Peptides against a protein of PDB entry 2AKA. Designs and how they scored, part 135

Target 1, 299 residues: chain A of PDB entry 2AKA
Amino acid sequence: MEDLIPLVNRLQDAFSAIGQNADLDLPQIAVVGGQSAGKSSVLENFVGRDFLPRGSGIVTRRPLVLQLVNSTTEYAEFLHCKGKKFTDFEEVRLEIEAETDRVTGTNKGISPVPINLRVYSPHVLNLTLVDLPGMTKVPVGDQPPDIEFQIRDMLMQFVTKENCLILAVSPANSDLANSDALKIAKEVDPQGQRTIGVITKLDLMDEGTDARDVLENKLLPLRRGYIGVVNRSQKDIDGKKDITAALAAERKFFLSHPSYRHLADRMGTPYLQKVLNQQLTNHIRDTLPGLRNKLQSQL

## One batch from the design tools (peptide; made by RFdiffusion4, then SolubleMPNN)

Design b2_p21_5_s1 (from b2_p21_5, 12 letters changed)
Fold by OpenDDE base, seed 3:
Structure b2_p21_5_s1 (fold): chain B 299 residues (1-299), chain A 21 residues (1-21)
Amino acid sequence: as target 1 above (299 residues)
Amino acid sequence: SAAEELQKILEEVDELVKKLA
């Protein structure tokens, strides 16, 4: 069972190499959410490193296939830079930006062509996520006026696939009924069979309010439920606050909060990572026979 | 080649599916 995710990683790489990425219904988890919903922070918390592009507006402009692999060593590799091992995660960030700009140009446009990044670390579970551009309504820079629809179309290429699980990232300090992530998930997964909810910014909710009903799966029920997380603030990120310390603070937050204490063991980034590993592994197991048959019929 | 690698992976997938059945 431990080898299922790495096997799919190899499939992803092989298909990327032959240029067939868009037509593949590989078992995968697509990460969706509005801009500033906390998607990048969740992914960085899994790795324990700062390595994703940051900034205002649309930061992720190409799908990022992030392949986390448990290993005794810590380094990153890009599919487009075979043989180069990155040990400095700042260089990883720079490479993502450079490779994005190489394809999209300087206009801050988007491209559906994925970047494949593999991170080996002793601190991760085997897990593959596809980070997608954040949904936005406001063009920045030289972006076309219809950038919102371009992003939506790109997302739909992934989330409409039957074998795609959806990690819907929503901030708790916004109206969840209007969550871009949950809205798109409901559109393509109306029965809530493929969607996992992540609730960020629980620490930024107004005094006297909480997301207990959501986290208990009572307000907007998903078959796969919700997991709350507490990410570093932008100030903490800019100040290079240690992610390990942030994870400890997250644990403390859930344990000390009267509305969340009873859920604390089923909340937080480490638990999310574990759940996603298990969900993806099981999903691969369930879908692999069908995938095999489909692929064999095309050969 | 990428095609050869894909074929290899597909064979591994086939074997794994048989084990999981």
Scores: peptide ipSAE 0.234, ipTM 0.837, DockQ to the pose 0.699
Fold by OpenDDE base, seed 4:
Structure b2_p21_5_s1 (fold): chain B 299 residues (1-299), chain A 21 residues (1-21)
Amino acid sequence: as target 1 above (299 residues)
Amino acid sequence: SAAEELQKILEEVDELVKKLA
């Protein structure tokens, strides 16, 4: 079972190399969320490094196939830069930006062509995620006025696939009923069978309010449930707060909060990683027979 | 080649599926 995720990673890389990515229903987790939902911070917290592009508006402009691999060493590799090991994660960030700009140009446009990034680390579980552009209704810079629909169409290429799990990232300090992530998930997964809810910004909720009912899966039930996380604040990021310290603060938050203390062992970034690893592994196991049959028929 | 690698992976997938059945 431990080798299932790496096996699918090899499939992803092989298909990317031959240009067949768009037509394959690979078992995967697509990450969806509105802009500023905390999606990038969740992913960086998994790695324990700052490595994703930052900024206002649409930051992720190409699908990022993020392959986390547990290893004794820490480094990153890009499929488009074979043989180059990145140990400086700032250079990883710069490479993502450069590779994005190479394909999309300088107009902040989007491309459906994935970037494949593999991160080896002792701090990660085996986990593959497809980070997708953040949903937005507002074009930035010289983006086309229909950028919202372009993003939506791109997301739909992933989330409509039966073997795609959806990691729906929603901020708690906004109306969850209007969550872009939950809306798109509901559209393509009306029964909530493929969707995992992540609730960010729990620490930014108004005093006297909480997301307990959501986290207990009582408000908007998903088969796979919800996991709350607390990311670094923008102040913390600007202040270069260490992710390890942030994870400790997250744990403290859940343990000390009256509404969440009883859920604390099923909350937070480390627990989310474990759940995603388990769910992806099981999902691969369940879908692999069907995938084999499809692949054999196409070759 | 990418095609050869894909074939290898498919063989591994096939063997794994047999084990999981």
Scores: peptide ipSAE 0.217, ipTM 0.828, DockQ to the pose 0.757
Fold by OpenDDE base, seed 5:
Structure b2_p21_5_s1 (fold): chain B 299 residues (1-299), chain A 21 residues (1-21)
Amino acid sequence: as target 1 above (299 residues)
Amino acid sequence: SAAEELQKILEEVDELVKKLA
């Protein structure tokens, strides 16, 4: 049996090549979260490399279709420059920045045109994610004053699709009831059928507080539940702390924390990656018959 | 071409759906 995720990747690439990305309801996972919610760190932790743009403002300014493919070799390839293999992930970061700037300019504007990036690695499970611009209320630099609405409209193009799963990334050190990610997810998925919650920054919560009730799915229930993760701090990122070491520290965090120890086997980045792989695979299987029928009717 | 590739993928999807049924 063919791998379902690679098959959908080929569909994504084909539709991207013909410019029909906006009208497709492909089975996929859209990553949503407020600015600085930790989305980029989660994605980099899956790959085990630093490769996403960094900054204090809106970093992701175009949708990034990130296709992770388990392979014996490690390299990246962009759809816009096929045949070029990137083995230095700093060059991957630079290419994302350059390709973003090529379309949006230097004014930190946004574009709905996706960048397609495929990463082959022995350290990943097959997984496709669409990283979306972080939600923000405050324009930075020379961004247009309506940037908040532009971002929201862009996100809605993805998350309103019935076959889109939503990875809602929320920081634990902020009021989760006011999470931008959970709010938008609730708007388009009121029954919580398509939403997977990720709680970041659990290590940055005030002493004496915890997110146990959220992680146990008791506060804001989602059918697909919540997974807590601990990302590298900005200091760790700037200091080039190894992601492998960070993942070990994450495991230690959950095991040693009184409020999370009982959940530790269902927490952390490796578990999240496994769950997302399984969820996406199952989702593709469930939606593929309907997708086939729709596609055949359009031909 | 992209169109040819899409057609090929659709055929593969069709075959896969039949196997999954």
Scores: peptide ipSAE 0.216, ipTM 0.827, DockQ to the pose 0.698
Fold by OpenDDE base, seed 2:
Structure b2_p21_5_s1 (fold): chain B 299 residues (1-299), chain A 21 residues (1-21)
Amino acid sequence: as target 1 above (299 residues)
Amino acid sequence: SAAEELQKILEEVDELVKKLA
């Protein structure tokens, strides 16, 4: 079963090359969340490298198809520049920014055209995610006044697909009833069958408050449950704090917290990676017969 | 070509589906 994710990756690449990606209901995980919800930090923690654009407002402005592949070597490749191996992840970040700007211009607009990035690493499990622009209500800079709706329409293109799992990223230091991620997930998945909840910023909650009921799946139950994570602070990111050290601190946080210690083995970024790998693998297995039939009828 | 690669992948998918059934 370990070969199922790479097989779907090859399908994704092939369909992207022929320009038919928009009509495909491939088994995949779409990542959704409000701006500053911590999505980029979660993805970087999987890789163990700083490689995503940073800044205020909308960071992700094109869909990023992130294909993680377990390998003995560590490097990245883009579909739009085949044959170039990136070993410096700062160059990966710069390439994402340059390729984004090439299509969107300098006005901080968005484009529905995906960037396809494959990362080989000994530190990752096989996992494919589609990182989507963060939901926002307020245009910044030269963004069009309808940017909120443009982002929403882009997200809907992915999350409405039946074979799309939804990784809903919500910060714990905000009211979950107002979570943009959970709202959009509930809109397209009202029974909570396709949604996996991620709760970030657990370390930034007010004193005397916790997200225990959410993490125990008692407040807003999802079939696939919730996983809490602790990302690096903005100060830590700016100071280039080592991600390995941050992952150790995350483990310590859950083990030492009175409200979370009993959940610690089912929390944190490493556990999230394992769960996503398993869920995606199983999801591909379950959807593959239907996908085969659909593809054979269209070709 | 991309079309040829897609055909190969579809054949692999078909074989996997048979194994999983």
Scores: peptide ipSAE 0.230, ipTM 0.835, DockQ to the pose 0.762

Design b2_p21_5_s2 (from b2_p21_5, 13 letters changed)
Fold by OpenDDE base, seed 4:
Structure b2_p21_5_s2 (fold): chain B 299 residues (1-299), chain A 21 residues (1-21)
Amino acid sequence: as target 1 above (299 residues)
Amino acid sequence: SHQQELEQILQEVDELVKKLS
């Protein structure tokens, strides 16, 4: 069962190389969220490295197929430059930026063409995520005025697929009823069967408020539930705060918070990784027979 | 070739599906 994710990774790589058929519905997790929802921070917390582009506005401008592979070694490899092992994750970040700019230009436009990045690490569970551009209503730079809709259209190409799980990332310090992530998830998954909720910025909520009801799956119920996380602050990121230290702080946060202490063992980045690994593995298992039949019919 | 790789992967998928069935 542990090899199911790597198997699908190979499928992803193969289809990326030859051009993925529009009818192909690979079991995957698409990560969706509004700008500044904490999406990139969640992904970096999984790896334990700073490696994603940062900045204001739209950070992710191409789909990033992020394949995490548990390994005794730590390095990254891009599908577009096989054989080059990246051990400096700053170089990984730069390569993402360069490869993005190569396709989109300097106008901060978007492209639906994925970047495929594999990260080998002893600190990760096998997990593949498709990081998608953050939803926004405000164009930046030389982006076209309809960038919002371009992003939505791109997201819809993924999240409408039946075998696509949705990791909906929403900040707790904003009205969750207005969460872009949860809205798009509800649109394509009205029964909440394919959506996993991630609640970020729990540490930034106003005093006297909490997201307990959401995290307990009582407010906006999802079949697959919600997991709260505490990411590094922007200040911490800029200061290059160690992610390991941040994970310890996250654990402390949940354990010490009156509203979350009872949930602490089912919260935080490590638990999220575990849950996603398990859910993706099970999802692949369940969908693999159908996928096999579909693929065979295309040969 | 990419085609050969895909065929190999599909074979592995097929075998795995059979095991899971």
Scores: peptide ipSAE 0.229, ipTM 0.824, DockQ to the pose 0.763
Fold by OpenDDE base, seed 1:
Structure b2_p21_5_s2 (fold): chain B 299 residues (1-299), chain A 21 residues (1-21)
Amino acid sequence: as target 1 above (299 residues)
Amino acid sequence: SHQQELEQILQEVDELVKKLS
């Protein structure tokens, strides 16, 4: 079963190359969340490298198909520049920004055309995620006044598909009942069958408050449950705090917190990565017969 | 060609489906 994710990766690449991604309901995980919800930090923690664009407002402006592949070597490759191996992840960040600007222009607009990035690393499990633009209500800079609706329409192209799992990223230091991620997930997955909840910023909650009820799946129940994570602070990111050290701090946070200690083995970035790998693998297995039939009918 | 690549992937998908059945 370890070969299922790589097989779907090849399908994703092939369909991206021919521009037919919209016509196939590929088994995949779409990442959704409001701006500053911590999506980029979660993805970077999987890789153990800083490689995603950072900034205020809309950071992700095109879908990023992030294909993580366990390997003895560490490097990245883009589908749009096939054959070039990136070993400096700062150059990966710059390439994402350049490729985004090439298509969207200088107005900080969005495009539904994906960027396909494959990362080989000994520190990752096989996992493919589609990072989507963060939901926002306020245009910034030269963005179109209807940018909120443009982002929503883009997200809907992915999350409405039956074979799309939804990784809903919500910050704990905001009202979870008003989470943009959970709202859009509830709209397209009202029974919570396709949604995985990620709760970030647990370390930034007010003293005396906790997200225990959410993490125990008692407040807003999802079939696939919730996983809490603790990301690096912006200060830590700016100070180039090592991700390995941050992961150790995350583990310590859950183990030492009275409200989360009993959940500690089912929390944190490493556990999230494992769960996503398993869920994606199983999801591919379950959908593969139907996918075969659809592919045969389209060729 | 892209078409040939898709056909090859489809064959691999078919083989995997048979193994999983």
Scores: peptide ipSAE 0.242, ipTM 0.829, DockQ to the pose 0.725
Fold by OpenDDE base, seed 3:
Structure b2_p21_5_s2 (fold): chain B 299 residues (1-299), chain A 21 residues (1-21)
Amino acid sequence: as target 1 above (299 residues)
Amino acid sequence: SHQQELEQILQEVDELVKKLS
């Protein structure tokens, strides 16, 4: 059943090559969240490598279709430069930045045209995610004053699709009721059928506070529930702290925290990756007959 | 051609749907 995700990856690549029409509704997971919500860190933790652009403001400026493929070897490939294998993930980061700038220019604008990145690794489960620009209200540099709405419109192109699952990334150290991710998810998925909640920054909550009620799915219930994660701090990222060590620290955090110990086996990045793999696989299975019929009608 | 690729993928999808049925 793990072969379902690679099959959809081929569809994604094929549609990207011919130009995606607005009617494409591939089974996929779109990652949404405010700036600094921890989206990039979650994705990098899946791979175990630092490879995404970093910085202040809008870092992701094009949709990044991240295709993780379990393999005996470790390397990355871009759809826009077929045949080139990247083994240095710093070069992957640079290529994302270069390819983004090629389309958007130097004004830090955005483009709805996806970048397709495939990562082969023995340390990943098969999983495809679409990383979307972080929601923001403040233009930076030469960004247009309506950048907030441009980002929103871009996100809507993905999250309004019926076959799109939504990975809503929210920081625990902010009011969940004001989560940009959960707001947009609720707008397009009012019944919470397509939304998976990720709660980051649990380690940055004020002393004496916790997100237990959220993680137990009691505060803002989602059918697919919530998974808490602990990402590396920005200082740790800048210092190139080992992701393996960070994952061990994450496990220790949940096990040692009085409010989260009982949930520890259903928390953390490895569990999130497993759940997303399973949910995406099942989602593809459920939608594949309809997708087949749609494809047949278009050929 | 891109069309041929899509047709091939469609065949694979068909086979997979059959297996899932």
Scores: peptide ipSAE 0.240, ipTM 0.830, DockQ to the pose 0.748
Fold by OpenDDE base, seed 5:
Structure b2_p21_5_s2 (fold): chain B 299 residues (1-299), chain A 21 residues (1-21)
Amino acid sequence: as target 1 above (299 residues)
Amino acid sequence: SHQQELEQILQEVDELVKKLS
């Protein structure tokens, strides 16, 4: 049987090409979180490459439809420049920045027009994610004073859709009860049916504190649960620390931590990738009949 | 061409849904 995720990818590309963009309720996972919550690091850890824009303030300024495809070869392709294969992921980063700036200008504004990026790699499972701009409270630089609301409105275009799963990324070293990701998820998914929680920065928590209750789904219960991850430090990123080594360190962290050892097999980036692949596949299967009927009625 | 491609994909979706039923 044909893989369901690649089929939906073809739908996404086709609809993007005809300009329907975010108006479609396709089965997908939207990634939400505050600025510096660790969203980009999670996505890069899936690929095992540095390829997303980095910097202070708002990094992601357009929705990035990231289509991961398991393949024997490693390269990336953009929908806006078909036929060009990127094997240098630094060039992928530069293309994202250039394409973003082309639409938003130099004022660090945002645009709701998605960038479609497909990454073929032997190191990934089939998985499609929509990386969304990080939520912010304060404009920086030449950003418009209402940038917070612009970002929120953009996010709402995705997360309000019934077929959209929400990957809520929250840092553990901040008040989780006031997490921007969990707040927006609770607003649009009050029963916690569409939300997967990701807890980052577990290694940066204050001494004597832990997120065990959250990770055990006891504090803010989600039907789909929580998965903890440990990303590279900013120093490690700047030093271009190998992601494979970082993943090994992540595994060691969970295994050696008194509060998390018993959860270690259900934590970490590799487990997260597996869970998301399975959940997205099942979600597509469940929603595809309804989607088919809807699309057929529009023809 | 994009419209034709979409129609083809929708046909494939239809066939897949039938197989999953």
Scores: peptide ipSAE 0.212, ipTM 0.815, DockQ to the pose 0.677

Design b2_p21_5_s3 (from b2_p21_5, 9 letters changed)
Fold by OpenDDE base, seed 2:
Structure b2_p21_5_s3 (fold): chain B 299 residues (1-299), chain A 21 residues (1-21)
Amino acid sequence: as target 1 above (299 residues)
Amino acid sequence: SAQEELEEILEEVDELVEKLA
């Protein structure tokens, strides 16, 4: 079963090469959330490297198909520049920015054309995620006035698919009832069958408040539950704080917090990665017979 | 070719489905 995710990765690459990606209902996890919800930090914490574009407003402007592959070596490869191995993750960030700008221009527009990035690392579990643009209501710079709807339409291309799992990322320091991620998930998955909740910024909640009821799946129940994480602060990111040290601090946070101590073994980035790997593997296994039949009918 | 690669992957998928059944 360990080879199921790599097999689907090969399918994704093959379909991308022939231009048929839009019609494929491949088993995958789409990452959704508002701007500044902490999506990029979660993904970087999985890899243990800084490699995603940073900034204010819309950071992800094209879908990023992120294929994590457990390996003895550490390097990255892009589908659009096959044969080039990236070992410097700053160069990976620059390539994402350059490839994004090549298609969208300099006006911070969006494009539905995905970037396919594969990362080999001894520090990752096999996992494929589709990082999607952050939901926004306010255009920034030269963005079109209807950017909110363009983003929503792009997200719907992924999250409406039956075989798509939804990683809904919500910040704890905002009203969870108004979470953009949970709203869109509820719209396309009203029974909460395909949605995994991630709660970020637990360390930034007001004193005397906590997200215990949410994390215990008592407030807005999802079949697949919620996992809390603590990302690096913006100061820590700017100061180039080591991700390994940040993961240790995250563990300490949950263990030392009176409201979360009893949940600590089911919280944090490493646990989230394990859960996503297991859920994706099982989901591929369950959907593979149907996928085979669909593929055979299209050949 | 991309088509040949796809056919190979589909064969592997078919074998795996049979194994999992």
Scores: peptide ipSAE 0.243, ipTM 0.835, DockQ to the pose 0.735
Fold by OpenDDE base, seed 3:
Structure b2_p21_5_s3 (fold): chain B 299 residues (1-299), chain A 21 residues (1-21)
Amino acid sequence: as target 1 above (299 residues)
Amino acid sequence: SAQEELEEILEEVDELVEKLA
């Protein structure tokens, strides 16, 4: 079963190379959420490196197919830059920015054309995620006034696919009923069959409040449930706080919190990574026969 | 070619589907 995710990675790369990515219903996990919901931090916590673009507003402007591969070595590779191994993750960040700008121009526009990034690391489980632009209502800079709708259209290209799982990232310090991630998930997955909830910013909730009912899957039930995480603060990121230390702090947070202690073994970034690996693997297994038939009919 | 690679992957997919059935 360990080979299923790498196999789909090869399919993703092949389809990307032939320009057919938009029409493929590959088993995958699309990451959705509002701006500043903590999506980038979740992904970086999986890798244990800072490598995603940072800034205000829309940072992710192209889909990022992030392929995590467990390996004895640590390096990254881009599909658009074959043969180049990146060992400095700051260079990875710069390459994402450069490749994004190459296609979208300087106006901070968006493009539906994915960037394919593979990260080999001893610290990751095999896992592929598609990071999508954060939902926004306010254009920044030279962005078109309809940027909200452009982003939604882009997201819909992924999340409407039957074989797409949805990682819905919502901050706990905002009204969950107004979560952009859960709204879009509910629109395309009304029965909650394909949606996994991630609750970020649990450490930033007002005193006397908690997300226990959400995390226990009692408030807005999803078949696949919710997992809470604690990301580094922006100050911690800017201060280059070690991700390993942040993961330890996250564990301590759940263990010491009266409302979450009983859930602690089913919370946190390491558990999320494990669950996503398992769910993606199982999802690939379940969808692979149908995928085979579709592919054979197209060749 | 990308198409040749796709064909190879499909063969692997086919084999894997058979193993998982």
Scores: peptide ipSAE 0.257, ipTM 0.839, DockQ to the pose 0.767
Fold by OpenDDE base, seed 1:
Structure b2_p21_5_s3 (fold): chain B 299 residues (1-299), chain A 21 residues (1-21)
Amino acid sequence: as target 1 above (299 residues)
Amino acid sequence: SAQEELEEILEEVDELVEKLA
């Protein structure tokens, strides 16, 4: 079972190389959420490095196929520059920005063409995620006036596929009923069979409020449930707070909170990573016979 | 070369499907 995710990674790379991005329904997890929902922070916490673009407005402007591979060494590789090993994750961030700008230009537009990034690390489980642009309602700067619809159309290309699991990222300090992530997930997965809920910003909720009912899967039930996480604050990120220390603080948060203590062993970034690894592995196993038949018919 | 790689991957997929059946 440990080889299933790497096998699909090879398929993803091969299809990207021939320009057949959307024709095959590959088993994958698409990450969706509103702007500033905490998607990038969740992904960086898996790696334990700061490597994703940061800023105001739309940060992710192309799909990022993030392939995490457990290894004794730590480095990153891009499909568009094969053979170059990145050991400085600041250079990884700069390469993502440069490759994004190369295709989208200076107007901060979007492109549906993925960036494929593989990260080898002793701190990760095998896991592949597709990070998608954050949903927005208002164009900023030189963005096209129809940017909201362009983003939505891009997301729909992924999340409408039957073999696509949806990681819906929602902040706890906002009304969950108005979650862009859960709204789009419900549109394409009305029975909640393909959606995994992630609740961020639990530490930023108003005093006397909690998300217990959501995390216990009682308010908006998903078959695959919800996992709460606590990301670094913007101040912590700017101050270069160590991610390992942040993960310890996250554990302490859940253990010490009266509403979450009983859930603490099923919360937090390490548990989320484990669940996603298992969910993706099982999903690949279940879809592989159908995938084989499709591949044979198209080649 | 990309098509050749896909053919190799397909063979591995075939073998794995047979093992999982």
Scores: peptide ipSAE 0.266, ipTM 0.844, DockQ to the pose 0.773
Fold by OpenDDE base, seed 5:
Structure b2_p21_5_s3 (fold): chain B 299 residues (1-299), chain A 21 residues (1-21)
Amino acid sequence: as target 1 above (299 residues)
Amino acid sequence: SAQEELEEILEEVDELVEKLA
């Protein structure tokens, strides 16, 4: 079953090349969350490299189709520059920024046109995610005053699709009832059938508080449940703290925390990656017959 | 071409669907 994700990756690339991205209902996982919810850190932790744009406000301004492929070698490739292998992940970050600016300009605007990035690594499981712009209410830079609605409209193009799973990323140190990720997920998936919850910033919760009830799927139940993670702090990111060390600290956090130690084997970034690989693989298997029929009728 | 590639992928999809049935 490990070849199902690569097959869908090829479909994604082919449709992107012919400009039919907007009409695609491919089995995929869309990543949604408010600004600073920790989405980029989760994705970088999967790869074990710093490669996503960083900054204040809206960092992701185009959908990023991130295709992780288990391989004996480590390198990245972009669909828009085929044949160029990136081994320096700082160059990957720069290319994302350059390609974003090429389409959106320098005004921090957004575009619905995806960037397709494939990362080969021995440290990843096969997994494809669509990273979407962070939801915001406040325009930054030269962004239009309606940027909030532009972002929402862009997200809706993905999350309303029947075959789209939703990775809803919410910070634990904020009111989860007001989570932008969970709100949009509930809007398009009211029964919680397509949504996987990720709870970040568990290490930043106030003393005497915890997210145990959420992580045990008791507060806001999702069929696919919740997984807690601990990302690097902004200080650690700026200081280029090693991701491997951060993953070890994450494991220690869950094992040592009185509220989470009993859940520790079902928490953390490595477990999340495994679950997402399995969920996506199974989802592709379940949707592939319908996808075949649809494709045969359209082509 | 991209169209030819898509047709090839569709053939692979068809084969996989049959195997999974």
Scores: peptide ipSAE 0.249, ipTM 0.839, DockQ to the pose 0.737

